# Ledger of designs, part 183: peptides against a protein of PDB entry 5OOQ

Target 1, 227 residues: chain A of PDB entry 5OOQ
Amino acid sequence: YREDVRQVVTHPANALSFLQPGRLVEISVNGKDNYGWGAVVDFAKRINKRNPSAVYTDHESYIVNVVVNTMYIDSPVNLLKPFNPTLPEGIRPAEEGEKSICAVIPITLDSIKSIGNLRLYMPKDIRASGQKETVGKSLREVNRRFPDGIPVLDPVKNMKIEDEDFLKLMKKIDVLNTKLSSNPLTNSMRLEELYGKYSRKHDLHEDMKQLKRKISESQAVIQLDDL

## One batch from the design tools (peptide; made by RFdiffusion4, then SolubleMPNN)

Design b2_p27_2_s2 (from b2_p27_2, 12 letters changed)
Fold by OpenDDE base, seed 4:
Structure b2_p27_2_s2 (fold): chain B 227 residues (1-227), chain A 27 residues (1-27)
Amino acid sequence: as target 1 above (227 residues)
Amino acid sequence: MKIWRLENGNLVSSYSVSDEELEAAVA
């Protein structure tokens, strides 16, 4: 269950500490619009000023701004609103044979397919003229350097996801995979229930994780400046 | 974690940081 692992990896309690500026992420919006690998600009807690009582799922509760170099050239990028993950109609990646441009798009954690074990040195002002295009060139270079694919963060070795509930989830996935042929619907339902319990537990520790993220992000930025 | 500095699409420098080093910075 690659999707189940993705749900855990992209949960705020796990993902946010690895979404530093320049972090490479693989982007799929609405499960159909594949933008490929992009670079993180920043992220913020999702706040609806018009509806402060709005409740979002864990994976929709943060907005991540990412630079992509695969935006269809005729997409209405001028209609993009900062920190609004509801993309206007016509915003899509270029198809084969179409020209693409660089754009900054706001996405949710749910739109992250994978988190790369690479981080780009990012310009200070990505919105300045020509800066997003520079990042776009860098993304092309990275793809060229890794023809077999960009290395992905290991959930255990790199992300240090060793929570008991996570381990139980992983074991459950293994068991369910072996029994998937017998009753796929029942097995899927049980997996979702287990994931739900895991998610709720980590929500209780979100404040601590956020603090850790801020410290980690600061150190990572310093290291980038020293390069 | 591997950090890459790219200028105009060219790699100019790289630096590797271990997970242990990152954790130590937060501890």
Scores: peptide ipSAE 0.031, ipTM 0.479, DockQ to the pose 0.045; fails the geometry check
Fold by OpenDDE base, seed 2:
Structure b2_p27_2_s2 (fold): chain B 227 residues (1-227), chain A 27 residues (1-27)
Amino acid sequence: as target 1 above (227 residues)
Amino acid sequence: MKIWRLENGNLVSSYSVSDEELEAAVA
């Protein structure tokens, strides 16, 4: 269920309007490289210069540039290519005991684990000397202020996802969380089995298009200066 | 209940199952 929610939340139709500069997002690249919470710089539709006709999945069709403060210090950050989400070999978060630096990395929507309900004030020019580090300090401060975790946008209350089936899903998750004592991974596997046995296929793509929202730069409910 | 599923990296499919069946599967 959680992955299903993530897929809906991070779909362009829902996510893009909340990816304003400074928006906090939790980042995991390729399901293995966890950079933690970073700050959105900007985003753009993914374009393949070599193949303009390239078709990407919905979750890979946009590139989000994010500032992270967890980049391994010896990562070849100089090899990072703007708007190329295929990261060079060696680009990884620092492990325990390793030193980290701030970096701007391009990621896809699929690399977003969660979208935070916080927004940082961002420098006008993040590429200027020292600006990434400033954001890095802000990220550390946010983490300090939220020791129990950065608040995540509520898909319903904050993101205003009003799809009835999604609402039912959310309610079901809440109920199950209170009733189930089993491992979430086990539950996920059981659901897959259920899908194979009892599911009837419907076109979700069209349903999601109906949920498309306008991109806006509205302020987050909670900002760093309000803490 | 409608369940979302990814196919080939796209959120293109949904599956309809009864709430009862879902509960049974995860119980």
Scores: peptide ipSAE 0.017, ipTM 0.398, DockQ to the pose 0.013
Fold by OpenDDE base, seed 5:
Structure b2_p27_2_s2 (fold): chain B 227 residues (1-227), chain A 27 residues (1-27)
Amino acid sequence: as target 1 above (227 residues)
Amino acid sequence: MKIWRLENGNLVSSYSVSDEELEAAVA
C-alpha cells in the first residue's frame, strides 16, 4: 500500500511542483541506503549527453539534488558529481556509532520515500563554506521537534491529486490490499497496469507542466527570499 | 506547507502557507 501510494506521489506529474528549494524529503537510495530526511536544493531533467536517445522511467527521468546530514564521514564525497545519480562506491549513510557529515547528493525521484509538508529557508549558495552544515543543523532541529515523524504531504488535501485516474487507482489499491493474501502476483500486475495507464496519460501533458513548474519554482524562490 | 527559518538549528520564524496560495502570490 505504501509503495503504491509512493509511486503516484513521486511521479513527475505530481512531485515536481512540490520540490521547491528547502522542501523536506525522506531519502532511500537503491532501497538500502537510508539517509533520512533531507532538504531539496534543486532538480533538473535527466539528460544523457552520450546517448541523447536514452529513455528513462518516469521516476528516473529527473535528478534532485538534496542536502543530507547523515553521510558517512569517510565517504568519497569529492567524487560526487552534480546531476549524476549514479553514486560512487562508498557513498553511504553513517551507521550507528559512525560519524556523519553534511553532503549534497543527486538522487532520482524513485529515491524519495516521502515528501514533507515542511520547507526550510535555504541559503542562496548551498555550496559556499559552512552553508550545507547550517542546513544540517536545521534538519537536526526539525527531527528533534517532530519525534513522531515529520509531517508528510497529504496526496489529496495538499497535493490535490484528485483526478479520476488517481481515485480509481486508490480504490483499486484498497481492493487489492484486501486480496493480497490470496494472489499477490495477480494483484501486483493489475496495480502496475493501472499505474501505467495513469502515468502515460499524465505524461502527455508533461511539457506543459514542466514549463508551469519552472515558473512556479522561480516564484517560490522569490517568496523564500521575502521571508 | 510550513516554512521554517532556522538559525544554527534554532527556529526563528515559521509560516504556514498552502502551495496554492504560494503559487498565486508569486504570479
Scores: peptide ipSAE 0.024, ipTM 0.477, DockQ to the pose 0.053
Fold by OpenDDE base, seed 3:
Structure b2_p27_2_s2 (fold): chain B 227 residues (1-227), chain A 27 residues (1-27)
Amino acid sequence: as target 1 above (227 residues)
Amino acid sequence: MKIWRLENGNLVSSYSVSDEELEAAVA
C-alpha cells in the first residue's frame, strides 16, 4: 500500500506543483542509493536530443535537480551531466563512517520517496561558489530540528488529491490500521508483547501523525539565514 | 525558527516557532 501511495503522489499530475525551488524531498535512486532529504533546485521535461522519438513513462518523463549533502566525497561528481538522470558509475551516497560532500544531482520523479511540507529559501545562483554548501548546512540544521523526521505532505489535505480510487485506497489503509489496533490478540504472552509493542508504536505513530498534520496544515518556508 | 505559511503559493502568515515547540510537536 505504501508503494501505491508513492506512485500516485509522485505522478507528474500531482507532484510538479509541489516541486518549487527549495522544496524538501526524500531521495532514493534506483531503490538502492538513499541520499536522504534534499532540496529541489528546479525541474524540466525530459528531452532526448539524440532520440527525439523516445517515449518515457510518466514517472521518468521529468528531471528534477536536487541538492544533496550526502554524496560520497570520492564520487566522480565532475562526470555528472545536467539533465541526465542516468548517473555515472561511482556516484553514490556516503556510507556510515565515510565523508560526504554537497552535490546537485538530476533525478526522476520515480526517485522521490516522499515530498516534505517544508521549503528552504534557495540562493539565486546555486552554481555559484559555496552556495550548494550553504544549502547543505541548512539541510543539516533542518534534520537537527526535526529529529523524528521532516513532516511529509498529506496527499489529501495538502496536495488535494481527489481521485476516487486513491481516496478508496487511503480509506482501506485507515481501516486496516484501525483493525490491526483493535484486534485483541489476547492469549499468548508473545502476542501480548508484540501487540503491546505494536500498540505503543501505533499510538506513537498516530500521535506523530497528528502532530505532523498540525505542522503540515501549512506549507512551511524556512529562510536560509535563520537556519 | 520563522515559519512562513503559504496558501496557493502566496504568503499568508509568518510565525515564530520555538525549538521547544518543535520538539514537543515531534515527540
Scores: peptide ipSAE 0.021, ipTM 0.433, DockQ to the pose 0.043; fails the geometry check

Design b2_p27_2_s3 (from b2_p27_2, 11 letters changed)
Fold by OpenDDE base, seed 4:
Order: sequence, then C-alpha cells, then structure tokens
Structure b2_p27_2_s3 (fold): chain B 227 residues (1-227), chain A 27 residues (1-27)
Amino acid sequence: as target 1 above (227 residues)
Amino acid sequence: MKIYRLENGGYVSDYTVSDEELEAAVA
C-alpha cells in the first residue's frame, strides 16, 4: 500500500502546494537511482516545445528541479538540461566508495518517494557559483541531525488530504502495521531479514517498508523537538 | 513555529512555517 499512498501524495493536486523552494524531498529516479533527500529549487508545468500536443500523466505533468548532494562525481552533469526530466546516460547517484557532487536535476513528481516536513532556506540564486554546494552542506547537516531519517509530511495531519478512499487506505495500513509490530519476530536480531522473507511470501513487503518508515518518522519528530 | 539554525549558517523550518515567517526569521 506504500505505493498507493505515494501516488496520492505526489499527485499534483496534493504535492504542488508543498513543493516550495527548499522543501526536502526524497528522490528515486526510474525506480533505481536513489539520490536520497534533496531540496526543491522550483517547479513548472511540463511543456514540450517540439511537441506541444504531448500529453503527460498527472505525475509526469510537472517538472521539479531539486538540488541533490549525491550525484556521482563523474556523471555528465554538463549535459543536464533544466526542466528536461529525461536524464542523460551516466547521470546517477554515487555508490558506496564513490565521490559525490552537488547538482540540480529535473525530476517528475513520479520520482518523489517522500515529501519531508522540513524546508531549507534557499539561496536566492541557486545557479550562482558555489550556491549548490552551500545547499549540499545544509543537506548534510540536516541528515546529520536526523540520523534515523528526515520526518515525512503526514498526508492527513499535515497535507490535509481528506479523500475518503485515501483515509480508508491509511486505516488499512495502520492495521497492517499494528499486526507487523505485534509479530513475535519483532524482538529478533534478524527482524528486517525475517520480515522481508515473510512479507514477500505473503505479499506484505511494501507494508513492512512503510512500517519502517513510520518508525523512522517518529524518531525524527522526537529529534526535531529536541533541536 | 519551528525554525532552526544549522551549523553552516543555514536555516531549516518545519511545515508550519510560512514563507513570510521564514523570511522574517532569517532577516
């Protein structure tokens, strides 16, 4: 059900009002390239000058420019085009052991995994020399302060999504999370692995991920209050 | 309202802070 929640949260009707400059968003491009938490620069309606009649899905109809600090250093960032979400070959996040740099990448709403409840105060001109790096340092600092994860906006309490079907979905997820948390395997040192196997077998993998996210969010909220 | 100053001199705010409030706080 995590994907169902994501689809609702990242829909333009819900997401755009929370994509102010500096809003932290968790980014995954093409379902494989995880850039981690980045900061929103701006967004715009997607237009195709070469094909004005192009029709995009709701989640692909807007382009969000985001600063990431996890771009692989040897990525051809010079080939990036503003407001073009079709990323050149070789654009990818740094892997373990690789060096990373800051970059502004254009993404679609479909590439947003989560919308954070935190927002950076952004430089007025992010394209100016050194400004991306400044944001990158801020991102690192935020991640340092939230080692258990940056808190995610609550779709109901924070985003005020009041759709009845969505609320029912959230209730179902809550019930499932409760069941998972009450499982005797909760005290196991291999909890993640065991739940992974169990969830895959019973098609509850996404529910497990959501539970982990909820735990991280709760911890992050506590950290925020302590700051 | 929750606005926090980062060690690098930047600012971060939670979802309750408006653009105007954030701008005023960092001015």
Scores: peptide ipSAE 0.416, ipTM 0.899, DockQ to the pose 0.719
Fold by OpenDDE base, seed 1:
Structure b2_p27_2_s3 (fold): chain B 227 residues (1-227), chain A 27 residues (1-27)
Amino acid sequence: as target 1 above (227 residues)
Amino acid sequence: MKIYRLENGGYVSDYTVSDEELEAAVA
């Protein structure tokens, strides 16, 4: 169900109005390269100069430029092409023990894992020398202040997504979360049995992680209010 | 409205703060 929610949340009709400069977004490229939380610079409709008639899926039809502070230091960032989401080989986040740098990378909506309820006040010219590093420092500080994770926008309460099918999906997830919160392991096994093809083990584990994150997010919001 | 100043001199706001409000607060 997590992926289904993500598909709806990151659809252009829902996401673009929340991708203001400075909006924090959690980034995962190609389902493998996790850059963590970055800050939106801007976005634009994807245009293929070589093939103007190219048709993209909804989630690939926009390019979002984001500042990340987790780029591997030896990544060939000089090969990055503006508004080209096909990243050069070697562009990747730093692994544990590796040094990282700040970079602006172009991504598609499909690379957004979560949209945060926070935004940074961004420099006017992020391309100027040192500005992306300033944003990087801000990102680190925000992460420090939210040790349990940066709070995510609520699709219904905050983003005002009112699609009937989506609301039904959210209700199902809420029921699932309630059951998992009471008896995580037992209920997970039971749900897998009851829902069969729709409740794979990996999905249940992800739901558990989401629930834990939600609890942490609530605590983080309180912490922010106290700051 | 929630706007917070960071130690490095930057600002962060929650989703309830508009662009205009944020700009006004940091001006």
Scores: peptide ipSAE 0.400, ipTM 0.897, DockQ to the pose 0.735
Fold by OpenDDE base, seed 5:
Structure b2_p27_2_s3 (fold): chain B 227 residues (1-227), chain A 27 residues (1-27)
Amino acid sequence: as target 1 above (227 residues)
Amino acid sequence: MKIYRLENGGYVSDYTVSDEELEAAVA
């Protein structure tokens, strides 16, 4: 159920407006490498120059650059390529007892576990010497101040996700949380169905937005021709 | 407006604070 909520929250239509520089996000790459809470640097639409026709899922269609302070010290960070979310081999968070460093890593929306309520004031040039470490120190301080965890954005109250299907999903989750005796499998299937419906509706809305943009662009061209 | 100063001199803000507001507070 948490995954279902995560899918909605991290969808571009909902997440991008909250991925301002400094936004704290909890990062899990490929469901395996947990970097903890990092800070957003920026994001961009994923473009495949080699295959412009490549179609990415909604959650993989954007690349988010994030500062993490949990990178394993011996990770080949020099091999990191901006806007390439396919991380080189050896890029991983430090394990217990290992030393960590600060790094900027490109991730997809699918690698965001949670979006925090808080954002850091970010240096203008994060790539400048020492700036990543400064952010890293700030992250540590925030974590210290919130030992029970960094506050997560409320999807409804804060993010104002008012989609009816999502609200139904949230209600179902609440019911499931209160009724632990209900068949988890049945509830999961229903949640997946609701998410599927939500995703389809969202796709239609995005298509409409794209169409509106195309119309606007066409009108702009017409206006240019009339000048 | 919820802007907090960190011990290390950094700043953190809640979701309601804009970039402009944050910059103004740090300035």
Scores: peptide ipSAE 0.425, ipTM 0.903, DockQ to the pose 0.585
Fold by OpenDDE base, seed 2:
Structure b2_p27_2_s3 (fold): chain B 227 residues (1-227), chain A 27 residues (1-27)
Amino acid sequence: as target 1 above (227 residues)
Amino acid sequence: MKIYRLENGGYVSDYTVSDEELEAAVA
């Protein structure tokens, strides 16, 4: 279910209006490279100069430039090509114990794991010397203020996605969350047992993560309001 | 409208804040 939600949320028709400069987005490239929360610089329609007739899927049809503060320090960032989401070999997030740096990377909408409720006030010229690092510091500060996770935009309440099928999907998720919220551990185990038989264990696991995130959002909002 | 100042001097806002509102607030 989470992936289904993500597909709808990150569709250009829904996502682009929320990808203003500074918008926090959670980034996962190729399903393996997790950069964590980054800040949107800008976005543009994907253009293939070598093949102007190239057709991209909806989720690959735009390039989003994002500042991340988790780039491995020895990554060949100098080889990054603007508006080229095919990242050079060696471009990866820092692992535990490794040093990281700030970088602007081009990603597709498909690499957005989540769209955050929050936006950073971005420098006017992010590509100027030292500006990426400033954003990086801000990202760290935000993460510090939201130890349980950065609040995610509500697709219905915030993004105003009104597709009937999507609303039905969200309702199902809400029902699941309600059941889990009453007794998270017991219900989770029961649901995993029940649906695992149908090869949907993955979906349930993701739903649990989503529920935890929702709880974190509520706590984080309170913390933010107290600041 | 919610705009918050970070310890490092930056600003963060929630989804309800427009670019114009943010610019005005940080000016």
Scores: peptide ipSAE 0.405, ipTM 0.901, DockQ to the pose 0.718

Design b2_p27_2_s4 (from b2_p27_2, 10 letters changed)
Fold by OpenDDE base, seed 1:
Structure b2_p27_2_s4 (fold): chain B 227 residues (1-227), chain A 27 residues (1-27)
Amino acid sequence: as target 1 above (227 residues)
Amino acid sequence: MKIFRLENGGLVADYTVSDEELEAAAK
């Protein structure tokens, strides 16, 4: 069920409006490389210059650049290419006992494990010297302040996903119903049905993003303890 | 939703926007 929810949440029609600069996201690449919580820099539609006719799945059709503070220190970060989610060999998170550094990595939506209900103030030029490290320090502080975990966006209350089938799914999860978990194929079919309903939301994404930003800018400064 | 920055070793929220406000603006 968690995967089903994740698929819906990370679908472009739902996720993109919440991938503002500084948005915290939990990152898992290729199902094995867990970078923990990172901060969104930006995102763009995936374009294959070598094969313009390439067709990507919905979850692979966008690239999100994120700052992580868990990159293995000896990773070949200089080989990273912005907006290229095919990571060079050796790019991986630090394991226990290994030293880590801050890096900006390009990921697909499929590499997002969860979206946090928190944003960091992001430097305008993340590529400038020391800026990634500043974000890294902020990430450490966030983790310190949330020892029980960074709050995750509620798909219904926060993301306003109102699809009836999705709501039913959430209810089943709440009551520990295992009906859908027994048949992966059925789950896939249901997700496809949901995706069809979400396609219309894409056209409104940019407008929504701009409006949300304007509202945020009008708010007063408060302390984190006021959460 | 809140936006934070690191200041003096701690986090300070620069912005706090309710979900209701965000939804209202998006309509």
Scores: peptide ipSAE 0.215, ipTM 0.670, DockQ to the pose 0.035
Fold by OpenDDE base, seed 5:
Structure b2_p27_2_s4 (fold): chain B 227 residues (1-227), chain A 27 residues (1-27)
Amino acid sequence: as target 1 above (227 residues)
Amino acid sequence: MKIFRLENGGLVADYTVSDEELEAAAK
């Protein structure tokens, strides 16, 4: 059921508005490479220049660039291509006892395990020398300050997901506090229905543009208030 | 939601985003 919740939370219709620069996200690539908590740089709709007719799933249709501080030091980070979520061979998180470095990696929404209720102040140019390391230090400090885990966005209270089926799911999870033994197929079908509702009601491309604008405006307001 | 910056080896809150602001951005 955690996966069911994750699928809904990371759907573009829900997630994109919360992927502002500096937003903390927990990252798991290909279900095997756990990078821990990283910070969002930006996101864009996935475009295949070689095959413009390529159709991606909703969770694979956007690329999110994130700063991680857990990249294995000997990973071929120079082979990373911006906006290419297919990571080169050898790109992996550091294991226990290995040294790590900071890196910006492109991921899909499907690689987001959770979205945090925290943001870091991000440098204007993350690619400038030393900027990734600054973010990396901040990430370490966040982890230190939240030993019990970084606060996660509440899907209902914070993200305002009000779908009735989702609310029922959340209630069941709260009641059972256990792996809901409900038929995975039934839950899957329900999720597909939810996705269908999201997809049919919204032009995701246009929504993304609008969201980016709104995010930018919101950031401007934040900056003005800091001033 | 809080926005933090590293200062003097610790995190300092720079801004707090309300849930209302988050909702406004989602619309």
Scores: peptide ipSAE 0.103, ipTM 0.667, DockQ to the pose 0.040; fails the geometry check
Fold by OpenDDE base, seed 3:
Structure b2_p27_2_s4 (fold): chain B 227 residues (1-227), chain A 27 residues (1-27)
Amino acid sequence: as target 1 above (227 residues)
Amino acid sequence: MKIFRLENGGLVADYTVSDEELEAAAK
């Protein structure tokens, strides 16, 4: 059930509007490499210049650049290519007892485990010397302040996912948490149906452009209020 | 949504806005 919710939450139609610069996201690459909570730098639609006809799944159709502070120190970070989510061999999080460094890595939406209800104030030039380390310090401070975990966006209350089938799924999860009597097969079938509805309802490319504009406008308004 | 920044070695909240407010401001 948790995976079903994650699939809906991380779908472009739902996730992109919450991937503003500084948004905290929990990162798991390929379901194996857990980087913990990172901060969003930006996102873009995935484009294959070598194969323009390449078709990606919805969850792999966008690249999200994120700052992590858990990169293994001896990882070949110099081989990282912006907007290329296929990470070089050796790129991995530090294990227990290993030293870590800050890095910017490109990930897909499928690598997002959770979207946090927190947003860091990001440096204007994250590629400048020392800036990613500043974000890394902020991430450590956030983890310190939230020892019980970083608050996650509520799919219904915060993200305003109002799809009827999704709401039914959430209700079932709530009932199951109380009664443990729900059939996993029913949820899987509903996920497929929901996925089909999302893919048909939205032109993801146009949605991205609109969302980027809206995000930019919102940031401008917020910045004016801080002045 | 809570927006934070690092100041004097600590995390400080600049402001808190709802997702609804952000969406409204973008319209």
Scores: peptide ipSAE 0.113, ipTM 0.614, DockQ to the pose 0.043
Fold by OpenDDE base, seed 4:
Structure b2_p27_2_s4 (fold): chain B 227 residues (1-227), chain A 27 residues (1-27)
Amino acid sequence: as target 1 above (227 residues)
Amino acid sequence: MKIFRLENGGLVADYTVSDEELEAAAK
């Protein structure tokens, strides 16, 4: 059921409004390469210039650029292309005993394991010399300060996901003693219906852009007033 | 939701945005 929750949380209709610059996200690429917690740089709708008619799944339709501090030092990071989630061969997190470096990697929403209820102040230009390393230091400090784990956004209280089927799923998770004692197939079928509702109800691309701008502007005003 | 900045080797809360403020901005 955790995967079912993740699918709903990382759906564009729910996730994009919480992917502001500096938002902490837990990253697992292809369900194998765990980079740990990283910081969001930006995101954009996935566009194939060579094939404009290309259709992507909802969870692969957006690309999120994130700073990680767990990249293997000998990874060919110079081959990384912004907004290209197809990572070059050799791009992987450092294993135990290996040295790591900071890097900006493009990922899909499907590579987000969780969204944190925490943001880092991000430099204006993350590509400038030394800026990725600064964020990397911040990430290390975050992990130090939250030894029990970084707080995760509450899907209902924070993300305001109020779909009836999702709420039922959440209640079921709370009631169930074991994950295996439930019927995952039934919930999976319901999730397909939810995805359909989300995609049909709104123009997600434009709506999320507008929402992102509004939130950013509001935060800027709040910051200025607090100074 | 809190936003933190690295300062003097530690994280300092830059500013806090309430959920209500975020909701208001989203509408």
Scores: peptide ipSAE 0.213, ipTM 0.685, DockQ to the pose 0.038

